# Designs tried in a protein design run: peptides against a protein of PDB entry 7UQJ. Part 11

Target 1, 160 residues: chain A of PDB entry 7UQJ
Amino acid sequence: PELYQNFNITPPRGVLFHGPPGTGKTLMARALAASCSSDERKITFFMRKGADILSKWVGEAERQLRLLFEEAKKHQPSIIFFDEIDGLAPVRSSKQEQIHASIVSTLLALMDGMDNRGQVIVIGATNRPDAVDPALRRPGRFDREFYFPLPDVKARFKIL

## One batch from the design tools (peptide; made by RFdiffusion4, then SolubleMPNN)

Design b1_p8_6_s3 (from b1_p8_6, 7 letters changed)
Fold by OpenDDE base, seed 2:
Structure b1_p8_6_s3 (fold): chain B 160 residues (1-160), chain C 160 residues (1-160), chain D 160 residues (1-160), chain A 8 residues (1-8)
Amino acid sequence: as target 1 above (160 residues)
Amino acid sequence: as target 1 above (160 residues)
Amino acid sequence: as target 1 above (160 residues)
Amino acid sequence: MELERVFD
């Protein structure tokens, strides 16, 4: 929020960091948090792994997401970083549809329910933006995307 | 400064990035500079390697440090990044004490002489914060420290 | 190997990562290891610093290199990452020729002695590929090179 | 790297 308030921009509720694994998405998110954190204004950084939310909290994932967003609101300004968000919100495939749909629906509602005045930024990191439910990439959610290229895409084509 | 000015905080004059080698400290410093640089407000990024300052500038290291800080002030807002700062300001060991003490003393004076209104941030990166002169880690100098853990210590335990 | 086996390419025995300091060479090597490591197939990642091999193992550097390659073979699939490989195998300069020549010769022999079927990849990282002995850059050794540019050369022109 | 756009 305030980083964007300084530029008179409506803070995007969410930012999607996408790119190949190990391109520094997580590191960048932490560093943004650190650079925006000052002695007077500490940004609280919440990190969750998408696959961990599904696997560890199968029956409580929605509740855990709500608690996470409540804690983030309580500790404003804050950043919620979802690593491997494609693991949390995979494109709705038929077999996993109900549980994933419920978790995704909860995340959508939480992002939509963030007051634009709220100093909570959500960063999602993924290796595959196309594996993320398109509903998460709509305006007012993860409406900004940053590609973390491999240094020299040509180099990747030579290593691939 | 301005990242902190935006939050009414006295900008820490210095930030110490510490952690194992290859945890992206340098990349992070560059990314911070890039993310804080807008089209309207370019942050100038100065990079120096600590061991290079000692080895290349043994007789001029103090002068080169002064020039670096003057240039950083001239090109505000700016970041001075010292990579391997433990190479520039090792803990005062008896045999190297005089030259190192002089360079460290100069760096201390330059950091202390930064007006709190100055838009110069100093980032020091090290693999070993304990190898950095404790005088550099005092308030008004490198008074903030960020640990760069290895990405997924668990992955390291699985890869090691 | 398997990264290249997936593409029916004879695995290069060695890959040289080169580019300015802090462009994420080490992080990329780790990320490649991590991304190629599955739960079924863990890649073992060996990291050594070139200057450390010379300085710490002056009398045993050859033996330590042999042991490193033996361990890497024992723990296949594996990656050996040499950070600052220009420190291990500097261009043969007359004054350091014998010791450096011996270590370089040992490294050459170890790379040449890797069976093409071996699942050991060697990654060398350097800030200066021209400081690396050209013999290491021949086919069957570090025969592939990847340039790690500064993220956004344009941003660098704006931040410089 | 369009890191610039995160802060725009």
Scores: peptide ipSAE 0.000, ipTM 0.276, DockQ to the pose 0.054; fails the geometry check
Fold by OpenDDE base, seed 3:
Structure b1_p8_6_s3 (fold): chain B 160 residues (1-160), chain C 160 residues (1-160), chain D 160 residues (1-160), chain A 8 residues (1-8)
Amino acid sequence: as target 1 above (160 residues)
Amino acid sequence: as target 1 above (160 residues)
Amino acid sequence: as target 1 above (160 residues)
Amino acid sequence: MELERVFD
């Protein structure tokens, strides 16, 4: 939050964490959720995987997304973390592309439908930002992106 | 390597990182790799997923494991990181159990066959340590284990 | 940053990372620095230790803080990370208390003097949030706090 | 730092 505000950048409704695997995207999302809890104000953390949205929620993905956002709103302040959000990417089948398009449309509608006063933050993590549907990366959605570089030796010196 | 030496503890052949998803297992493995790299001595980091060993290497998994260990030995000092190593778990089919057993046997043989003087460290990450084949958790293999707890909700809110 | 704005919370000028040693405070600070760098916009990361501000900068601590903030402003977007910021705590001597008070006053003035448009973020890390001068924890300073819980003792032992 | 002590 402050990082972007201090950079004079309007806070996104959603934040995209991207970078190579194991660069700490999920850790950061969890650390952020834990860090926003005070003794007076506990944040509820919801986690889903992009691949699970497609594969485990077959025929119910849209409903489960709606329920997720409703639960997040009910338990605000809350964070919805989508791990592997590039797992929403269309598979090479017309049927999966349609399902993808529908799920993405639902997610877009849910993100767009969030009241700006709502204490719900959406975080998406991906190893492949270019595999994330561009519609999700538009203003009002995942409109802020955090690149998690490989901790190079330089990153150790820059992270230490 | 140095971590264990500086603790005057004999380095394990393999280290199992276990804990809930997004607790920083992969981040730590990369941080360790970066941390052990000096300007004079760069560590090579190899990463594989347990599920990929089964699913992407169909019929070649053993060969690919052998090649991986050979490459790691060639590029030592090196770290081999197996993400989601519980993805090697046998699925509910006799054929997959046989494939699993073969792959695990190969991995065991490769870990057992590593010279103690070799600068190759194997790190396995899992969200389910009990789903990791017990043979992998024996001495000379993943005989050191690190539990990655959930960053408590308190930590998470203080980073937001 | 955005997390706070999405919760309708004004972003702090400074962020306090607190939690037990080795909970990833420094790792997070650097991950944040690295994550805010795009190919188009590199963030400059400055690191200082609270103990070094007292011990290494004897008689120059205030000047060095001023120079640090000036450099950070010159190289914005930038992050100033104070590791072990509780190391600014007064030692059991009246002279050190005076030095502490002076250094803290300087840091307060520097944090208060930062233009809200400035792309400089200050992160403080401590293992002892109660040992951090309360003046540093007021609005406009380290007014956001992130608790880094112990990765359960099992994780620490498994990373060590 | 503690990562150094932990990883040294």
Scores: peptide ipSAE 0.000, ipTM 0.372, DockQ to the pose 0.125; fails the geometry check
Fold by OpenDDE base, seed 4:
Structure b1_p8_6_s3 (fold): chain B 160 residues (1-160), chain C 160 residues (1-160), chain D 160 residues (1-160), chain A 8 residues (1-8)
Amino acid sequence: as target 1 above (160 residues)
Amino acid sequence: as target 1 above (160 residues)
Amino acid sequence: as target 1 above (160 residues)
Amino acid sequence: MELERVFD
């Protein structure tokens, strides 16, 4: 309580984990999901990959995103983790650009539609924060960003 | 050297990290790289994504794999980490299947060509071990597999 | 707010992350630091390694610890992360034992001297919680411990 | 990977 209160941390609707690949963004998201679950209060962890949203959900991506957010809302408290969220960014083909734009717009709307009282946290992970649509990085969306630096190779060796 | 010597561990030519996404595979690979580097003996950590090998190295993927292994050999001791190595698996399109087959065959040959005396470790990470070509999972290749279970959501929540 | 409220988490003066190497302790500490930082309220993340405190700060380790805590206090809210905090434990040489004892005593005093109202969190990570001085694990110090299990113990043993 | 809280 006090930790978040003292930090003036409004629970972000969205948190962006960014940094070089293999810095542990996905691991951290799962750790957060696991850390917010108690024996009494299990947090439901939903995970999708940005690229899977585009490739597996062709023609249904927007609907699947809506269903995901609805399911997350139904299973509150919950975390929605988007791994490689930059995979939702427009690809070079005009047809893909339109599809990406539609998916991104849907995600924006879903994040905007989240009641701040909702116990749904959205975590996006990317290796390329600049490839994430700036609209997703606005207040009320992924308004908190966490840089995962390369663990200094020297620094990490002391752990193993 | 001594760590591997003391455990009678023949350095695997390849190690497959598999398990649900966000179980820490990439993190572990980096931690291993960082744990095998001493102040005296820095291990060079090479990282590629399976999907990047296909998408970024279009038409040159085999060459880039060869260069990667050569560079890793040049900078021994080294770790080559392939994140999402299942991304090298054939995709639904016949043209992509051929491309993937060629890339996979190149990777097989590169792993087979590694002298056991070489200080090059290959780590593949996947969320879908069954989507990894079984040929990659044979002795002398990714012959050691490590399952990364979902961190029980309960257990990690105790930290936050 | 509510997430921490429901856990009755008094902000620990210190949190000990322990578990086998490469279980994500350091990563979790960085993610916590990142998660507590908002655009409005950046948390300053200080990182030191236990062994670096001994080796790099020879003759000045106590002073450097004091400076670290002062700097963390100055840059509140802040996290001090000690990676491999067991590296502060006495080593076999009598001279090192005295040095370690002095450093540990300084760390104890610094943790005891933190006002509970201070927005400084100390995180220690270790692979050997039993090698951490029990005095550090008392209430008001590292009074909260989080075990990082091996993501599948069987799997990891095959790598090392 | 279960993170068990060992202490309060």
Scores: peptide ipSAE 0.000, ipTM 0.212, DockQ to the pose 0.055; fails the geometry check

Design b1_p8_6_s3 (from b1_p8_6, 7 letters changed)
Fold by OpenDDE base, seed 5:
Structure b1_p8_6_s3 (fold): chain B 160 residues (1-160), chain C 160 residues (1-160), chain D 160 residues (1-160), chain A 8 residues (1-8)
Amino acid sequence: as target 1 above (160 residues)
Amino acid sequence: as target 1 above (160 residues)
Amino acid sequence: as target 1 above (160 residues)
Amino acid sequence: MELERVFD
């Protein structure tokens, strides 16, 4: 929100961070949330994990997603960060696939229902962008994608 | 490995990275592994996820852990990174708890069996250090712990 | 500091992070500072910008650098992060060059005066490593350099 | 030089 306000840009509804594991996707999302918060304007950062949506919210995942988006809207400016969003992808079981498909469709509807003027940014992080439902990657959803490459071997040496 | 070689220090057997989600634990582990790799001496970085050990390696998790440690030893200097190591913690199902306890005991044995002169570092990352079996946190295992705090609000502003 | 303490390694006096803009240099420096802080041992992170040293501290930049290093020493373990350290490089004006050269020489002297056993790490970040005075890159100063490659062109565009 | 404590 403030990042985009500072740049006088409309925040994307959704941003997909993708790249190999441990490339800083989650850290960057937190850093973005942090950089947008001033002493006067704190951004509320909501974090959920794709696997937790499926496992902890069994039978209430859709409701929990709705509540998350409502709470994010109430506490604008806000960021919703979905770590491991590919964890919402249908797993190789038909029953699990139906449940996951339902959760994904709920997420799609929630993202579509976001007012473009809302100060809510949704960030999804994944190691497997191709495992993310293409419907999530359409305009008005996760329409912006950032690749997080592995830090090259040379980058590694001088951090120590 | 090379970090410790470059400093002429014995690598700890195990390092626990702990802190809130998205504080850069996995990124730091990758950065450490990269920083230790020169053009002449490449560190082999092995990554596994605690949840994957439990879910993908059902019935072979112990064997896969043994193979991982053998491969890491073969490709010294190496880093074994266990992301979400608290995912190895007993889940609230007795059958799962037994399987997890068995996997944890195998990991303990593998860490104890590491030659202190070995160029293998084991890094565990967790958001829940208290969910990590205290046996893993004992000397000769994950005996070094790094806290990854949330970047404070002030830290946020200057990353941009 | 704690990273190095936890690894029982001597921290380098200075580390240079270099790479194109927006490659995560500042983020990594903060992540390092964060990762080195435990509940028991907080690392004090000092951040300055090269351009701010020149512009805000006109006539007192040297004194401010001394105070910064003294305070970092007092609050060990600590990190001093100089963002845009190439901003200390002599700009194409003779008067500015003299002032910058004086500031750089003060920084050199401060880095040389650091006890190698001190728990103070100095991190410099730049987009232009070749614009950093080679004297800063000598052993006992910024003697370790990390390259931060551009995240693939697609990654860069979408962070903005 | 305001020393910003980045991590309190």
Scores: peptide ipSAE 0.000, ipTM 0.339, DockQ to the pose 0.078; fails the geometry check

Design b1_p8_6_s4 (from b1_p8_6, 6 letters changed)
Fold by OpenDDE base, seed 5:
Structure b1_p8_6_s4 (fold): chain B 160 residues (1-160), chain C 160 residues (1-160), chain D 160 residues (1-160), chain A 8 residues (1-8)
Amino acid sequence: as target 1 above (160 residues)
Amino acid sequence: as target 1 above (160 residues)
Amino acid sequence: as target 1 above (160 residues)
Amino acid sequence: MPLERVFD
């Protein structure tokens, strides 16, 4: 409850951080984890990179996702941060489709399997929200999207 | 000179980085230190946390501030970064006032004692600029303020 | 000249940003691009991800690197930011070696081919500096390294 | 520690 209140997130929903690379998506996720943690209440921050799950865990990616969610649930309140989630859950268009489809399906099932009593927040970060499977962007999953614009480089330059 | 030119800072001025937690204040300070350093000209980056100075150095905080400024001057060009400076220099409203007043007075004197020939920049970071003693925010001290907005999460939500 | 002065970087050198994931490497690169630009002098910020160059451009990665450097040179002053450069230029130890070796060799040649008159800065970001080919970390290439520590999560936890 | 954007 409280973790979701701090995020203004209705459980069990995920948050998609999107915007150009280096717009602070990963930073914001860490900052949120840090801002929601107290000395009394540590938030466990789990971070995985979408591409790393695919490349390192060929044939075990689904199991690694399950373990990640189990570990996050065990260590709640927690945040699961998927950096470059477009690397984990690409739109089902490319012939590497079946493995991707299984991983996406597992991630969908894991997100759908989160209950309102869990204090696990899932944050996905991407530079390409349109490259993320739309099924992940539906209500009950990554149903909150935060655009990370480029720090308006011009606006900062006027101050310096 | 050159360090202050790189910051577009008129010496002996400080810079206040303010904005919500996780807005990259500390990172910007580090980035500036990094960007201003070369193989030929290392900028010495001193970092202290306001709360740590108060908590660790009870009765020695003023001395530690003096030593920090002396060391920064000795190792110029340098940056002194005070993270969470609101923990170091709270507005004089709370009964822990006298110790705070001495620390604030010391910091003011140290900033006022910087000469235009010194290549020491002071960066304070806070999430609560209004909790920083206004005396620190005056000309010749932290007279430049940079707001680090939350990546306007709400503004970002309206774009999606 | 001026861009390199702003970075305090001797051309044609690259900068390696390394540290744990979400330590703000990408954000720093953007912040540097932002801090070095002005209304009068825009720095063009090019960003590529190492893994994307390998995965999307199988057989064209070298050409894409050349085009990137040509475009950066054409639009100088500019920054080329390679996010996850360990994905582009892994240490030559694994048998997917030949394609990687060609890409690494191309990147090395492109960095070595930068002249002191160019206003192109190359920033590589990685979570695993030891996974980056040491040849990239030599003088005249990524010869400046900046460690991005985890925001000391413990220090933030005490304030909340 | 991570960086954020400043908007004027």
Scores: peptide ipSAE 0.007, ipTM 0.219, DockQ to the pose 0.065; fails the geometry check
Fold by OpenDDE base, seed 3:
Structure b1_p8_6_s4 (fold): chain B 160 residues (1-160), chain C 160 residues (1-160), chain D 160 residues (1-160), chain A 8 residues (1-8)
Amino acid sequence: as target 1 above (160 residues)
Amino acid sequence: as target 1 above (160 residues)
Amino acid sequence: as target 1 above (160 residues)
Amino acid sequence: MPLERVFD
């Protein structure tokens, strides 16, 4: 038995940044993009809010997701950052399932359809990891999670 | 006097990720590994829990540490991630010293024996930085610390 | 209208790390520097405290800023990290404007004078983003912000 | 996001 779990850390297909609001999830995604970008290797950063995909693209959200992933694939190396991804991919057993089920299924299919040779990293940020569909948190999707802890509100109020 | 502390940031031999549980220390280590991994330059990621080294390798923990560092050296560039490192390297003056002293000494020797030309980064994660042997926090070992702050539980309950 | 905010993430000229004290702003800057440093490409890291520039270099702060940026330019690729940058660049409308206005103006001019081809990243860390001059937060300066959240003190006390 | 204590 290989004594060492040698994780060849290929860039994960998906990274879930989760933690309370104002924890810098969006900012970490941008920092990672900046840190991986060189003059020779520019990273293309795509940013979407989960709620905005649902609200701005009512009836077209699936198509917009497909186009987003196609565009990210075309402009590799790329980062797709979903802010507030719990707004895009709520837990399937939620009362909102029928409205979101198709979008969730499309995102799952897009995550599954990403070949390992693709230089596309998907980062989902959420304040509510438990509100994210567990199917997105499986291997080959958001298989890496990053927890972002909140400020002590009392200590934050000491900064104001 | 050199007006600029010009820190040639060579990759630190060791990085201590410390902060409360659920702050994403393990996740940050994996993100750093992923962000530094390209198709051309794969990083080998070795993960161990401090408590697991002591519990699973009773009487062999020193040998397993040596083998781990040798394997990491063989598969450069590498990251060795110790989760719960306070379980592996408790403060020497603790009542547990006699059980852990040899393991701590071995880890210290391995950290000291890493040449600067090695592409091996050691990341230790702990919830209790003050429970980590101060000798590990000295220059040439875990000479960089990363604090991971907790969520405001009250603010986390406002997200539920 | 370009459907995708395609942010070609060129390394920002400036990154503002903001968040409460003990959120790891300084650490993230050093981690980013370490993660971007290879054996082939060493990053030069310059660290200054905003308050120290004002207190230690009274009457010479502008000159020291110019020298710092010149030295960073000479030793590219470089990171200039300003810890407690709100001490260096307070809001202009503050009662402290007359003491700091020249230093703020110098920093603004230095940030503006950085060519896009320069491999110099400026990171400012602050606990008080609203105390930082809004002019520093404009495009071409600290045009990227990173929020660092605090621990829940109640949860931190559960770790002690 | 990690926090640095550099013990200089």
Scores: peptide ipSAE 0.009, ipTM 0.194, DockQ to the pose 0.092; fails the geometry check
Fold by OpenDDE base, seed 1:
Structure b1_p8_6_s4 (fold): chain B 160 residues (1-160), chain C 160 residues (1-160), chain D 160 residues (1-160), chain A 8 residues (1-8)
Amino acid sequence: as target 1 above (160 residues)
Amino acid sequence: as target 1 above (160 residues)
Amino acid sequence: as target 1 above (160 residues)
Amino acid sequence: MPLERVFD
């Protein structure tokens, strides 16, 4: 289908940026945020690290995620950027991590609870897409994946 | 040469974004479009999939391409983004696809027919640059390629 | 930590975009520049090629770099984009290039001389990060690297 | 797509 849009780009609600460390996921998230911001319509950018949510909020990580999403909703249009989201949303196949399972479940519920009319975009960045819970990669969540990759083949391109 | 520009960035007329599935080609195209849009000067973003042009417009794909380019020209400044352009412009070396050959020829003619004074940019995105007709990758067409690649080497990068 | 920012994204002062030819380095630099530009606050984009600085300004490359940085400072907020910066800043380990060593030293001094309150961002793009003098890749210079890479593994991504 | 490395 042709998407004819004047650049009210409603980015997808959940976008997973994945690729090795140093693949520009954070810069792209910032560039997108700045790109969608005008003088009349500033986008609010929230940035958190997955590991920081787990380490700084022992026992409160769920509450802090809820507060983050409500704050993003209050400051619409907004982008929530989770850097190192693999630190927040590990695959449930690891026997030991009931705490991670609850936080993942909270993030799932928060993403599922976002109204499609809302102007909150969630960007998750990870160096380990295989370490992100597949439940987050489902439709209505991080249903768009952007792979930020590494260069094996030198091809001759003219970048003007 | 120093290009001193206030950000009337005239991007190249034809830009090929290529790289594996999930490499952020579509997001980059959208981010570029939003980035070039101001309150005084909105850029119009047209998005189509190559496979959708072939499947939805059986016998009319050529006409729909012409209409798309004329609509983009009417709504200057504009970006035409072809996602999965490998579905639109397969390499002519396949014996069976006279239909693809005509659509490719139409796209070539439309790109060649763009006035350099025009503010229409064409971005093609593909997961298979080798499946894109080399004729599209010539000067005056997709003469700039942007490779959206994959990660072999895990390097530790701090993305701030 | 949560970084709550209204999109006064102060990008890092020095950003190295590296990756093979045609990986979108130039486009990203332009997109970032346009993205940070509003109607009230146009960012000025300066683009130069490393090889062009060496070839066009035989004996004056140092002076032209100084003038470029002063012009960028006068036109704040601004981005200086060095495309093919490997042509400007070759690794000092090559015995033959005293001329390159002086230009690299000038660029180092100009980057070191930038006040952190200044709104001048330097983006260097290279297809050969290994050919860029490691001194440029130190803190206070190109202390952020963005790798623009190549695709080995076809993964199935849903780009919506 | 840019791929960032920050040196501390």
Scores: peptide ipSAE 0.008, ipTM 0.186, DockQ to the pose 0.086; fails the geometry check

Design b1_p8_6_s4 (from b1_p8_6, 6 letters changed)
Fold by OpenDDE base, seed 4:
Structure b1_p8_6_s4 (fold): chain B 160 residues (1-160), chain C 160 residues (1-160), chain D 160 residues (1-160), chain A 8 residues (1-8)
Amino acid sequence: as target 1 above (160 residues)
Amino acid sequence: as target 1 above (160 residues)
Amino acid sequence: as target 1 above (160 residues)
Amino acid sequence: MPLERVFD
């Protein structure tokens, strides 16, 4: 395993926040947005929930994703935060699988289509990084991952 | 419930960090301050504890709040962090209730008196957002709230 | 105890993140680096693990630390993050004690040798701040400490 | 305990 993770913190196109529920992923995303916002540089924060992308926009989810990315580009610098991004993952049902595949494909295309010069950061949060399509976790997409660990119980018992 | 929380992250006049004890509210506030500080843009961080505002400055708490806001304005960009801001809440005793009401009223006036152009951010941290005077939680004051959740125990048991 | 901790958040030469395992120290360091990175101001993030500095570079650890600081200076603004920095602490064995002392001495010299004008921030993370050499925790070195608390168990049981 | 210690 490489000793040196030089993370050139280029503004990543995509950052994946992953870890157990309630580890503060959503809060961290908002805190980052707040911390990067100055009076001189206001960041626009867009939040979507993965399940909502599927359920509320049945048949229009792709269009809504496109509109979201256009809006984010228009209001740059901006952060698009996808809470529960694993909610875009294909569920076990075949009919949903095709719908999910189309939505994921649209998201892939939108992330790939972001010019490197775009001040649009995409943050995905998930409790299940393994349920996120591996294609989203490739270079130029969610190519940075932050794990939000639970406090180690064993360590906790040493402090109590 | 609205699908789209577009948070225009304008630098809020006031941000309320709330959640159970030990969820990292104070640390997050400091981390935000550190992350916003550059060599070119040093942020001055002022910290006060709600209980200290009451107890250490008995009879002068209002004056100390005014001085704090003046100092913060003088050293802008700045963050005023109130740890345990619910400690400004009226305690059950009537005499303290009047003192608390006066201090809260002073804080309200100071937050209202901050020009929108002031690079002064006020962060309140509390374990008891319900114990914070609702007047402080209005637009132009602590108008943004961040909840610091506990790690979900159910999710933890799935990982152990 | 002083009422007013005015923390002039000058970019500290060294910041110590300490707290129980799994409290998010490493994640916070990366989040800070990400939040401070803009398109205009890219921060280079260097990560090393304390145990790796000892074990992977047996006999060359000092040289590797020097090279790391040179690289960080060359790629300023930069963050050097030492995860598990207490892993540089002398272990109970006498032979390792001398090796550790030499590595710590090198790190001290490197931190002292950082000109105040250098846009290099050093972040150390530890679960055991008491195991970190006190000399590293002096002014001009790790002179700022952030404690990452565990979620209070008592508060957790009130929510559950 | 203060969450931050500054050594001036």
Scores: peptide ipSAE 0.005, ipTM 0.184, DockQ to the pose 0.090; fails the geometry check

